# Designs tried in a protein design run: peptides against a protein of PDB entry 4JHK. Part 87

Target 1, 212 residues: chain A of PDB entry 4JHK
Amino acid sequence: EDYKIQSFDLETQKLLKTALKDPGSVDLEKVSSVIVDQSLKDQVFSREAGRICYTIVQAEAKQTNGSVFRRNLLNRLQQEFKAREETRKRSTQEWVCLVSFICNIFDYLKVNNMPMVALVHPVYDCLFRLAQSDALKNEEEVDCLVLQLHRIGDQLEKMNVQLMDELFNLLRDGFLLQEDLSSMGRLLLLEILEFRAGGWKLSDTAQKYYYS

## One batch from the design tools (peptide; made by RFdiffusion4, then SolubleMPNN)

Design b2_p13_8_s4 (from b2_p13_8, 8 letters changed)
Fold by OpenDDE base, seed 1:
Structure b2_p13_8_s4 (fold): chain B 212 residues (1-212), chain A 13 residues (1-13)
Amino acid sequence: as target 1 above (212 residues)
Amino acid sequence: SLEKLDQEILESL
């Protein structure tokens, strides 16, 4: 397989490649830390990170029937999640990268082809944070929110429809009542409201209207 | 913690 890891130095690339094929021969805590660190810097990588993590998890399960990597990954994720408000204060970019990473892990890191229940509330908590008024006025955060809902909204709803209803009530109120939204932010909120209302689908006509 | 919840999931499989 081809994995997009060219952003790492050569030594780290070798480490990751080894983890993908022979996870038992490397420090899986170090591997997880490297992946999380890079995901906090590069939102594009965070999507690739999900795929990489899934591959390592499967490789370790096959090799030793172990779950050391996933445990270390989730532990680090827990730490970053708990510190999310400080991260947001420090850097909006790092914050949206964190959200993106958590959502991508939810999307890719499945057990028996099912989402990890343990990640449902953390994901919703992040999305609810992005749905607060102080975040909705920030276009970068709105972009992140809408992107994640496009990617995993249908899966999240299947896990907890009540939370999704509550989330979208906030988004509706933001769209209708918040005055300091950017024009693009307001447009994105409207689009995602319609997206869910349409069964998490967007017609070609609507796609052109909102994104072309 | 996520670790604990992950373990619980694994045990239920």
Scores: peptide ipSAE 0.028, ipTM 0.683, DockQ to the pose 0.161
Fold by OpenDDE base, seed 2:
Structure b2_p13_8_s4 (fold): chain B 212 residues (1-212), chain A 13 residues (1-13)
Amino acid sequence: as target 1 above (212 residues)
Amino acid sequence: SLEKLDQEILESL
């Protein structure tokens, strides 16, 4: 299996590769820190990070029945989540990477093949933040919001339909009422509204209309 | 359990 870790230096790549196969032989705290740090810089990696984390968690469970990596990962996630407003103030790019990372962790780190209940509210909190008027005017944040909803919206709705309804009320209002949306932002909001209305599915024709 | 531990960590979020 190929993991996209080319953005790291060779030594770090080796560390990650070893963690994926033999987690007991590496400093898993360091591994978790490296993954989170890079996820805050690179949104593409942020997506991959979920898969990598899941693999390491499974590998450690099989090897030692341990959970050192997951514990460290979640601790760091907690820290970053708490500081999310400061992160957003410092860098929109880092903020959307953080959201992407949290959403991808939700998507990949399953317990008994189910999403972690503890991540539901943090994920919604991030998405609600992206749905505020000051965020909707930023196309980068809208892109992130819509991307995450495409990826995990159906799962999130199953966990809490009331929050999803509230979120989409904000998105509808933004689409209809907010004046300083970019043209693409408005288009993306319309698309995601339609996407959910269609049962979190989009026809090929509609896909081409919005994304071609 | 691991699930319990994870939830305990994340409850402070």
Scores: peptide ipSAE 0.043, ipTM 0.724, DockQ to the pose 0.718; fails the geometry check
Fold by OpenDDE base, seed 4:
Structure b2_p13_8_s4 (fold): chain B 212 residues (1-212), chain A 13 residues (1-13)
Amino acid sequence: as target 1 above (212 residues)
Amino acid sequence: SLEKLDQEILESL
């Protein structure tokens, strides 16, 4: 299977490849750290990171019935989540990368083919933070919010429809009432409102309108 | 169980 890890140096690439096929032969704490660190810098990688993490978890479980990687990964995730407000204050880019990473872990790191229940509220907390007025005025945060809802909104709603309703009430109010939204931000909010209303899907024509 | 372990790790989130 092909994994997008070309952004790492060759030594790290080798480490990751080995972790994917023979996790017992590498330092899985180091592997988890490398993945998290890169995910906090590269939002694009965070998507791949979820898939990579799931594969390593499955490989370790199969090989040794172990959970060293998973434990280290989730511990690091917990640490980063707890520090999310400080991260946001320091760097919008790092903040949106963090959100992307958490959302992608939710998306890929399934337990018995189901999302981890423990991640539901943390994910919603991140999305609610992005839906606050001070975040909606920042196009980078709006981009992140809308992207995550496109990717995992349907799954999140299945886990807690009440929270999703509350979230979208905020988004609707932002769209209608907030004065300092960018034109693109307002357009993206409208699109995501329509996306959910349409059952978490858009027609091809609508997709082109909003994103071309 | 694995689910329980994960829940314990993430309970403070």
Scores: peptide ipSAE 0.041, ipTM 0.722, DockQ to the pose 0.676
Fold by OpenDDE base, seed 5:
Order: sequence, then C-alpha cells, then structure tokens
Structure b2_p13_8_s4 (fold): chain B 212 residues (1-212), chain A 13 residues (1-13)
Amino acid sequence: as target 1 above (212 residues)
Amino acid sequence: SLEKLDQEILESL
C-alpha cells in the first residue's frame, strides 16, 4: 500500500514505512508522537493518519501481540482532548485539526470491525463544541463540523441517535436564529440539515449546488 | 485485552 507521507523528511518517512511493515524494529512511541504532531498541524494528513494508525495497530498485534503503539496513541489523544479549549483559544487551525484527527481515528481505528464505543462521547463533545454560537460564527469551524458530519455522521447516529438529535437541534437553531453567521456558513448548515434529513445522502443536483 | 485497555483509557476523556 502507498501512504501519503511525503510531507515528512526522508528519515521520518523511512521510520513510518518500517513501522507499517515491521513495527517491532522501531520505537513505536516515537512513531505515535510523530503521527499525532503532524495530524495536529495538517488537516489533510489527519485523515491519512487514521489509516496509518490502523495499519500499525494491526501489524503490531500480528507480529508481537503488542499494544505499545495503540497505548501511546490513545494516551496522546486523551491529553489533546482534555486541552481542547486551550488549543481552540490558541489557534482555530490547530483546534479543527484536533477535531479532524479524533474523528478520523474513530472512522479508521476499528475494534472487531466496529467503532470504538469509548470514542463516541468524545467525538460528540467536539462536534457539540463546534455547534455553539461562538464557533458557528467562524467559517473555519463550520467547515470542520460539516465535513466531519459528512464523513462519520451516519456511524455516530447509529451509536447514539439521541445525541445526534440534540446536536442537530443546535444546528437548526443556529441556522434559523443566529445573526452573525457568514453566508457560506449558513449555506453549509442548511446543506448538512438536508443531508441528514435525506438519510445521510445528497442528490447529485444538491451536491453540485452546495459544493461546485 | 487490547479492547479493554483502550476502553479504560478513553473513558477518562
């Protein structure tokens, strides 16, 4: 398989490639740290990071029955999640990268081919934070919110429909009542409301209207 | 198990 790791230097690329195929021969704590650090800076990489993490977890389990990478990854995720408000205050870009990362870990890091139940509430907490009025006025946060709901909304709803209903009540109220939304932000909220109402699907015509 | 360990870590989030 080919993984998108060209943004790293050659030494780090070699480290990651080795971790993917022979995890027992590298420092998996360092590998975990490198992946998380880059995911918090590059939203595009955060999706690839989910796939990479899943592959390394499977490779380590198969090779040594180890859990070093998984443990370090989840511990780091826990630390970043706990500090999410400080991250948001420091940098909106880093905050949306964090949300993207945790959502992509939820999407890719399956247990017995199912989502990790323990990630459900943390993911919802991030999405609820993005749905608050102080976040909805920021187009970058709205972009992130809508993107994640497009990617994993159907999976999240299956895990907890009540939380999803509550989340979309906030989004509907934001769309209808909040006055300081950007025009694009308002359009994106309308689109995601329609997306869920349509069973997490969008017609080709509607897709073109909102995203072309 | 790995699943149990993951659950315990993430429950503290």
Scores: peptide ipSAE 0.031, ipTM 0.712, DockQ to the pose 0.715; fails the geometry check

## One batch from the design tools (peptide; made by RFdiffusion4, then SolubleMPNN)

Design b2_p14_3_s1 (from b2_p14_3, 10 letters changed)
Fold by OpenDDE base, seed 1:
Structure b2_p14_3_s1 (fold): chain B 212 residues (1-212), chain A 14 residues (1-14)
Amino acid sequence: as target 1 above (212 residues)
Amino acid sequence: MEEQEKLLEEEANA
């Protein structure tokens, strides 16, 4: 019931709080725009944004049996996803925020308590883009890739194990063959390879080898 | 099931 929205001005905070409690009394298109805009600027917020979005969706469904917020949210998400290559060229930071947001929406925006199938390929497309050689040489993109796989890798694999195998083949090849990886990037790739191999779990001892 | 199987754009425009 406590949402991290301190980064917004007071008026916007009030708008979001009202949307969470009484979505029918606010402009839900505006609410969705505000959430997406902030998520594209702040990767930390994107995690909270997923939870906020789910709550608003549930509140609107219960109040009016409507889905105005979800439609606006997904419409904006579709637009941003389609423009992802342009976003990446313009700003790596905005690009990783976009990926983080899409992954967090996948994580939180459940339908009948299950992930939306429609988001599976968009998520994989983003992760595959991060796994390309031109992206693996950038620590910011590697950080994003590994973070998302830690958060949703197990869920995503359940949706399509073949794509996950293909993705990790790229990561393995990057780890073994790519020469311009940073030391940290190489370490992170090794860690995530071990993480999946261990059933999407990492022992405390193993974690210390990578992060201590 | 039906709603989950929609494409992203279809879901957005529904």
Scores: peptide ipSAE 0.028, ipTM 0.666, DockQ to the pose 0.323
Fold by OpenDDE base, seed 2:
Structure b2_p14_3_s1 (fold): chain B 212 residues (1-212), chain A 14 residues (1-14)
Amino acid sequence: as target 1 above (212 residues)
Amino acid sequence: MEEQEKLLEEEANA
């Protein structure tokens, strides 16, 4: 498989490629740090980062039966999660990248082909934060929220349907009652409400209407 | 939120 790591310098690309194939030969703490740092800067990369992380985890498990990379990754993720409000205040861009990364790790970093239970509440916490009034007025945050729900909403609901119901109550209220939503933000909220109501599926026509 | 954070830490250190 090819991994999208062109945004890194050549030395770092080599490091990542080696980690993917021979994780025991590199500093996996450094690798995890590099991946997280870049994911906080590039939301597009954060999606790829999930896949990369999963591959490294699997490679290390097979090679040494180790979990050094996963531990370092999750430790760093925990640090960023704890500081999420400060991150949001400092940079909306970094904040939505953080949310995207956490959601993508949830999506890809499976244990026994199941999501990590430990990530469920942190993910919901991030999504609930995006569903607050002060966040819904920002298109960038709404974009992030809706994107994540499209990607992992069905999986997340399976983990805790009650929290999903509560989240969507907030989204419905935002759609109906919040006055300072942008037109696009309101449209996106409507779309995601309909998306879940339709069993986390949209018709091809509906998909084209909202996203093309 | 604190419980959420602890749970993540536990997973990280497992």
Scores: peptide ipSAE 0.028, ipTM 0.667, DockQ to the pose 0.528
Fold by OpenDDE base, seed 3:
Structure b2_p14_3_s1 (fold): chain B 212 residues (1-212), chain A 14 residues (1-14)
Amino acid sequence: as target 1 above (212 residues)
Amino acid sequence: MEEQEKLLEEEANA
């Protein structure tokens, strides 16, 4: 498969490509660190990172029946998640990258084609944080929130519909009652409300209206 | 792994 890793230097690209094909021949702790570090800087890469991580996990399992990469990945993710409030305070950009990465790991890193149950609450916790009034006034955080719900909202709802209902109550209240939303932020909240109401689908006409 | 996944969940619920 072709992976979008052009943002890395040539040496790191070779390291990642080797990890994808022969994970036993590389330092998997180093590989996990490189992936997490870049995911915290580039939100676009975080989508690809999820796919890369899944591939490495599967390759290692087949090669040695090991889970060294996944252990290191989750350990690093745990550390970043634990420090999420400090990250948000320091850099909104790094915060939304962290949320994006956690959501993409949830989306791609499945066991027996099922999401890891232990990631459900962490993902919801991140989304609930983005749904607070102090975050909704920041368009960058609203963009992140809506993007993740588009990607994994249907899966998350299947895991816990009660939390999803509570989350969307906050989004509805934000849309209707919060006065310091940007015009685009308010539009995005309306779109995601309609998206869920439509069974996590959006018509072509609506898609053009909200994202043209 | 399950242990790290559990720890992540515990942090989210703290």
Scores: peptide ipSAE 0.028, ipTM 0.652, DockQ to the pose 0.126; fails the geometry check
Fold by OpenDDE base, seed 5:
Structure b2_p14_3_s1 (fold): chain B 212 residues (1-212), chain A 14 residues (1-14)
Amino acid sequence: as target 1 above (212 residues)
Amino acid sequence: MEEQEKLLEEEANA
């Protein structure tokens, strides 16, 4: 199977390919660091990174019954999460990459075919931060918020419906009351409110209106 | 079977 790793140099590509099929023969801490570093710079890669991470986790479990890669990955995520306010202050782009990556790991990295419970609160905390008034005025942050809710909102709600209700109360208030939203930001908030109200599904009419 | 990892610390959103 092919993975989207063309953005890496040839040496790093070789490292990643080896990790995918023979994880016991490489430094899995280094592999996790490379994946996280690239995901924090490129939102497009962060989606592929989730798939890559899951494959490496499965390969290591099968080969050695180990979890070295997953442990290193989650430790790095915890470090980045704790520093999220500093990251946001430094670069909005890096901040939304971080949120995207955490959400993609939640989406792909299943244990016994279930979401990792340890990631639920970190994901909600990131989404709540994006739902604050100082973030909602930034279209790039609204884009990220709405994209993640489209991808994992239904899964997150199953983990904690109370937090999801509270989050969407903030989004409703932002849509109705906040004056400095961009035109596109306001449209995206309306769409995601309707998306959840429709059971995390888009009607044919809504699909044409927002994405034609 | 794989066990779920737990984060050592979680910070509440301010």
Scores: peptide ipSAE 0.025, ipTM 0.625, DockQ to the pose 0.090

Design b2_p14_3_s2 (from b2_p14_3, 7 letters changed)
Fold by OpenDDE base, seed 5:
Structure b2_p14_3_s2 (fold): chain B 212 residues (1-212), chain A 14 residues (1-14)
Amino acid sequence: as target 1 above (212 residues)
Amino acid sequence: SAEEEALLEQEANA
């Protein structure tokens, strides 16, 4: 299987490739650090990172019955989550990368083919933060919010429908009451409200209207 | 929140 790791130097690429096939032969703490660092800088990579992380976790489990990689990954994720407000103040771009990464880990890193329960509330907390008035006025944050809800909204609702209802109450209020939304931001909020109301699906007509 | 952080910590140490 091919993974998109061309953005790394050749030595790091070799490290990652080895981790994917023979995790016991590399420093898995270093591997986790490299993946997290790149994911916090590149939102596009963060999705691929989820897939890579899942593969390494499975490979380590099969090879040594170990969980060193997962432990290091989750420890780093916890640290970044705790510092999320400071990250947001420093850089909107880094903040949306963090949210994207957490959501992608939730999406890909499943245990026994189920989402990790420990990630449910942290994911919701990030999405609730993006749904606050000070975030909704920033198009980059709205883009991130809507993108994640398209990717994992259905899964999150299955884990906690009450939190999802509360989140969408905030989004509805933002759409109806907030005056300083961008035109695109308002359009995206309307789309995601319609998306959930339609059972987390869009008609072909709606898809063309919003994204073509 | 502190509760959410505690959940991640528990999972990381499992």
Scores: peptide ipSAE 0.029, ipTM 0.681, DockQ to the pose 0.537
Fold by OpenDDE base, seed 1:
Structure b2_p14_3_s2 (fold): chain B 212 residues (1-212), chain A 14 residues (1-14)
Amino acid sequence: as target 1 above (212 residues)
Amino acid sequence: SAEEEALLEQEANA
């Protein structure tokens, strides 16, 4: 198995590799902290972090029937989620990384092959925040919103269709009524509206039109 | 676990 952890120093890479193979031999609290810290700084790693976390959880369950890593991970996630408005005020980049990380954990970290129900509302809360007028005017936040909906929108809708309808009402209103959207932001909102309307699918032709 | 998820549920309601 290959994991994209080259952004870490060699010692940290060794720690992560050991956690993936022999989680009982490392400090899993430290491992969770390292993963969360990097995910809040690097959105590319955030996607990989979900896969890494799932693998560590499975490895620990098989090795010791334990859940120390998952507990530490979720505790840290709770702390970051609670402070999300402060994070957004401090750094848009860190904010979108946080949203990306939460969404990726939702996507990858399954329990008994099911999404964690406890993550449903936190994920929607983040997406609703990105759908507010003050966020829609920022292209970086729109990019994040649309990217997450492409990745996990179908899964989220299965968990709560009412919240998804409410979210897309905001996106439609933003597309139609908000004047300070960028041209790309408006195009992305239109695309994601079409994406959901098509059953969370997009043709190759449409993909090229919206993202070329 | 149910305990871990309960913490996140509490946060979601805040």
Scores: peptide ipSAE 0.027, ipTM 0.682, DockQ to the pose 0.133
Fold by OpenDDE base, seed 2:
Structure b2_p14_3_s2 (fold): chain B 212 residues (1-212), chain A 14 residues (1-14)
Amino acid sequence: as target 1 above (212 residues)
Amino acid sequence: SAEEEALLEQEANA
């Protein structure tokens, strides 16, 4: 499988490629740091990062039965998660990249074909933060929120339906009551409300309506 | 929350 790592310099690309094939031959802490750093800068890469991380985790497990990469990755994620409010204040872009990355890790980094339970609450916390009034007024944050719910909403709901209900109560209230939403923001909230109501599926008609 | 942060730590140390 080709991984989209063209944004890295050649040396880093080589490092990543080696980590994917022979994780025992590289500094997996460095690899995890590079992936996280880039994911915080590039939201598009965040999706690819999840896939890359999963592959490295599997490769290491097969090679050494180790979990050094996963441990380092999760430690870094925890650090970034703890600092999420500071990150949000510093840069909305970095914040939405962080959320995107955490969500993608949740999506791709499965253990025994199951989502990591430890990521459920952190993911919800990020989404709840995006669902607050001060975040809903920012289109970039709404975009991120809706995108993540499209990607992993069904999985998250399976893990905790009560939190999902609470989250969507906030989204409904935002849609109905918040005055400073952009027209696009309101449209996106409506779409995601309908998306969940439809069993986390969009009809072809709805797809054309919201994304034409 | 502190509990959520603890969950990531537990997973990282597992």
Scores: peptide ipSAE 0.028, ipTM 0.681, DockQ to the pose 0.560; fails the geometry check
Fold by OpenDDE base, seed 3:
Structure b2_p14_3_s2 (fold): chain B 212 residues (1-212), chain A 14 residues (1-14)
Amino acid sequence: as target 1 above (212 residues)
Amino acid sequence: SAEEEALLEQEANA
């Protein structure tokens, strides 16, 4: 498989490629740290990071029946999650990268082909934070919220429909009642409301209207 | 929340 890792230096690219093929021959703590650090800086990479992490986890399980990489990855994720409010205060960009990364880990890292139950509430907590009034007024946070719901909303709803209903109540209230939304933010909230109402699907006509 | 963080810790050590 081809992985999009050209944003790293050549030495790090080699490290990642080796981890994907022969995880037992590299320092998996270092590999996890590199992936997390880059994911916290580049939201686009976070999606690829999820796929990379899944592949490394599978390769290690097959090679040694080990879970060293997953353990290190989730430990680092926990540390970043605990510090999420401080991260948001320091940098909106780093905050939305963190949310994107957590959501992509939820999307790609499966246990027995099922989502990790332990990630459900942390993911919802991040999305609920993005749905607060102080976050909805920031277009960058709205972009992140809507993007994640497009990617994993259907899966999250299957895990807990009550939390999803509560989340979308906040989004509907934001769309209808909040006055300081950007024009694009308001448009994106409307689109995601319609997206869920349509069974997490969007018509070609609607897609052109919202994303052309 | 603290409870959510505890769940992640449990999963990390599994």
Scores: peptide ipSAE 0.030, ipTM 0.685, DockQ to the pose 0.547

Design b2_p14_3_s3 (from b2_p14_3, 10 letters changed)
Fold by OpenDDE base, seed 5:
Structure b2_p14_3_s3 (fold): chain B 212 residues (1-212), chain A 14 residues (1-14)
Amino acid sequence: as target 1 above (212 residues)
Amino acid sequence: DELEQKLLEEEANA
């Protein structure tokens, strides 16, 4: 199986490939650090990072029954989450990368084939932050919010429907009442409202309207 | 390490 790791130098690519096949032979703390660092710089990589992380976790469990990689990954994730407001102030791009990464970890890393309950509130906290008025006026943050809800909204709702209702109340109010939304931002909010109302599915008509 | 601890507890109880 191929993984999208061409953005790394050759030495790091070798490290990652070895971690995927023989995790016991590499420094898994270093591997986790490299993956998180790149995910915080490249939002596109965040999706692939989730898949890579899952594979390494499974490989380590099978090879040594260990969890060194997961431990280091989750520790780093917690650190970045705690500093999320500082990150947002420093760089909107880094902030949306962080949210994307957290959501993709939620999507790919499972416990007994189920979502990690401990990640539910952190994910909602990030999405609620993106749903605040000061964030909704930034198209880049709206893009991130809507993208994550498309990816994991149905899973997240199953974990806590009350929080999802509260989140979408904010999105509805933003769509209806906030005056400084961009045109694209307003369209994206409308689309995601309809997406959830349709059971987290897009009709053929809606698909053509919003993405043609 | 609060998040890690919560996640480890989930795995232990699974």
Scores: peptide ipSAE 0.032, ipTM 0.708, DockQ to the pose 0.295
Fold by OpenDDE base, seed 1:
Structure b2_p14_3_s3 (fold): chain B 212 residues (1-212), chain A 14 residues (1-14)
Amino acid sequence: as target 1 above (212 residues)
Amino acid sequence: DELEQKLLEEEANA
């Protein structure tokens, strides 16, 4: 199975491949660090990172009944989440990568095939931050917000519909009232409002309308 | 509580 790790050097690729199949034979702390570091640099990779992490967690559990990888991963996630405001101030790109990573961990790292309850508030906290007026004026943050809601919005709503309603109230107000939105930003907000209203689905016609 | 600890407890209780 291909896990799209070609962006790493050959040595690191070998490390990751080994971790996926034989996690007991590698330094899982190092593996977790590599995955998180790359996820904070590349938002595209963050999606793959979730799948990789899940596979490693399952492999380690089956091999040794251990959780060294998950522990290191979640410790790092905790650190990055706590520092999210500083990250945002330092680099919008790193900030949106962080949000993407957290959302993808939520999406892939399941407990009994269900989302981790402990991640619900952290995910919403990130999305609410992206929905503030100072963030909505930045197209990169709007792109991230809308992308995550497309990916995991339905799952998040199942976990807490009240928070989702509050979030979308902010998005509606931003769309209607905020003057310094980009044209693309406003279009994306309208699209995601309709996406949720349609049960987290878009018709082919709507898809063409917004993205053609 | 730390996020990691909360998540570990969630798995333990699953």
Scores: peptide ipSAE 0.032, ipTM 0.712, DockQ to the pose 0.317; fails the geometry check
Fold by OpenDDE base, seed 2:
Structure b2_p14_3_s3 (fold): chain B 212 residues (1-212), chain A 14 residues (1-14)
Amino acid sequence: as target 1 above (212 residues)
Amino acid sequence: DELEQKLLEEEANA
């Protein structure tokens, strides 16, 4: 399986490749930090990072029955989550990358084949932040919000349907009432509203309408 | 609580 790590320098690529194959031979704290740092810079990588992290977790578990990588990863994730408002203030890009990364970790790292309960509220907190009026007016944040809901919305709803209802109430209100949405932002909100209403599926005709 | 600790607790209770 191929992992998209071309954005790293060659030495770091080697480090990551080694972590994927032989995690016991590398500094897994360093590996986790590198992954998080890059995920904050590149949203495409932040998506891939979930898969990479999953593979490293599995490799370490198989090799030593250890969980050093996951512990370090989650510790760093907690730090970034706590500082999310400062991150958003500093860089919208880093903020949406952070959200994407957290959502992808939720998507890929599971306990007993189930999403980590510990991540449910942090994920919702991020999505609710994106659903606030000051965020909905920013197309980059709307893009992120809608993308994450497409990817993990159904899973999140299973974890807490009440929070999902509350979130979509905000999205509906934003769609209907907020005046400073971009045209594309408004369209995306409508699409995601229809997406959930359709059981987290999009018909072929709707897919063509929104994305073709 | 830290995410690490929450995960450890989740795993212990699973």
Scores: peptide ipSAE 0.033, ipTM 0.706, DockQ to the pose 0.281
Fold by OpenDDE base, seed 3:
Structure b2_p14_3_s3 (fold): chain B 212 residues (1-212), chain A 14 residues (1-14)
Amino acid sequence: as target 1 above (212 residues)
Amino acid sequence: DELEQKLLEEEANA
């Protein structure tokens, strides 16, 4: 299977490839650290990171019945989540990368093909933070919010429809009442409102209108 | 309380 890891240097690429095939032969704490660090810098990588993490978790379980990688990964994720407000104050870019990473871990690290229940509230907490007025005025945060809802909104709703209703009440209020949204921000909010109303689907014509 | 512990428990009980 092909993994998109071109953003790393050659040595780190080899480390990751080895971890995917033979996790027992590498330092899995180092591997987890490298993946998290890069995910906090590159939002594009965060989705691939979810897939990579799932593969390494399965490979280690099969090889040694171990969970060293998962333990280190989730420990680091917990630390970053706890510090999310400080991260947002320091760097909007790092904050949206953190949200993207948490959402992609939710999307890929499943148990018996089901999302991890323990991640539901942390994911919603991040999305609710992005839906506040001070975040909606920042186009980078709106982009992140809408992207995650496109990726995992249907799964999150199945886990807790009440929280999803509350979240979209905030988004509707932002679209209708908030004055300092960018033109693109307003367009994205309208699109995601229509996306959910259509059963988490969008027509090809509408897709071109909002994203071309 | 802690996310890592909750997630590990969830996988162990699956």
Scores: peptide ipSAE 0.035, ipTM 0.715, DockQ to the pose 0.368; fails the geometry check

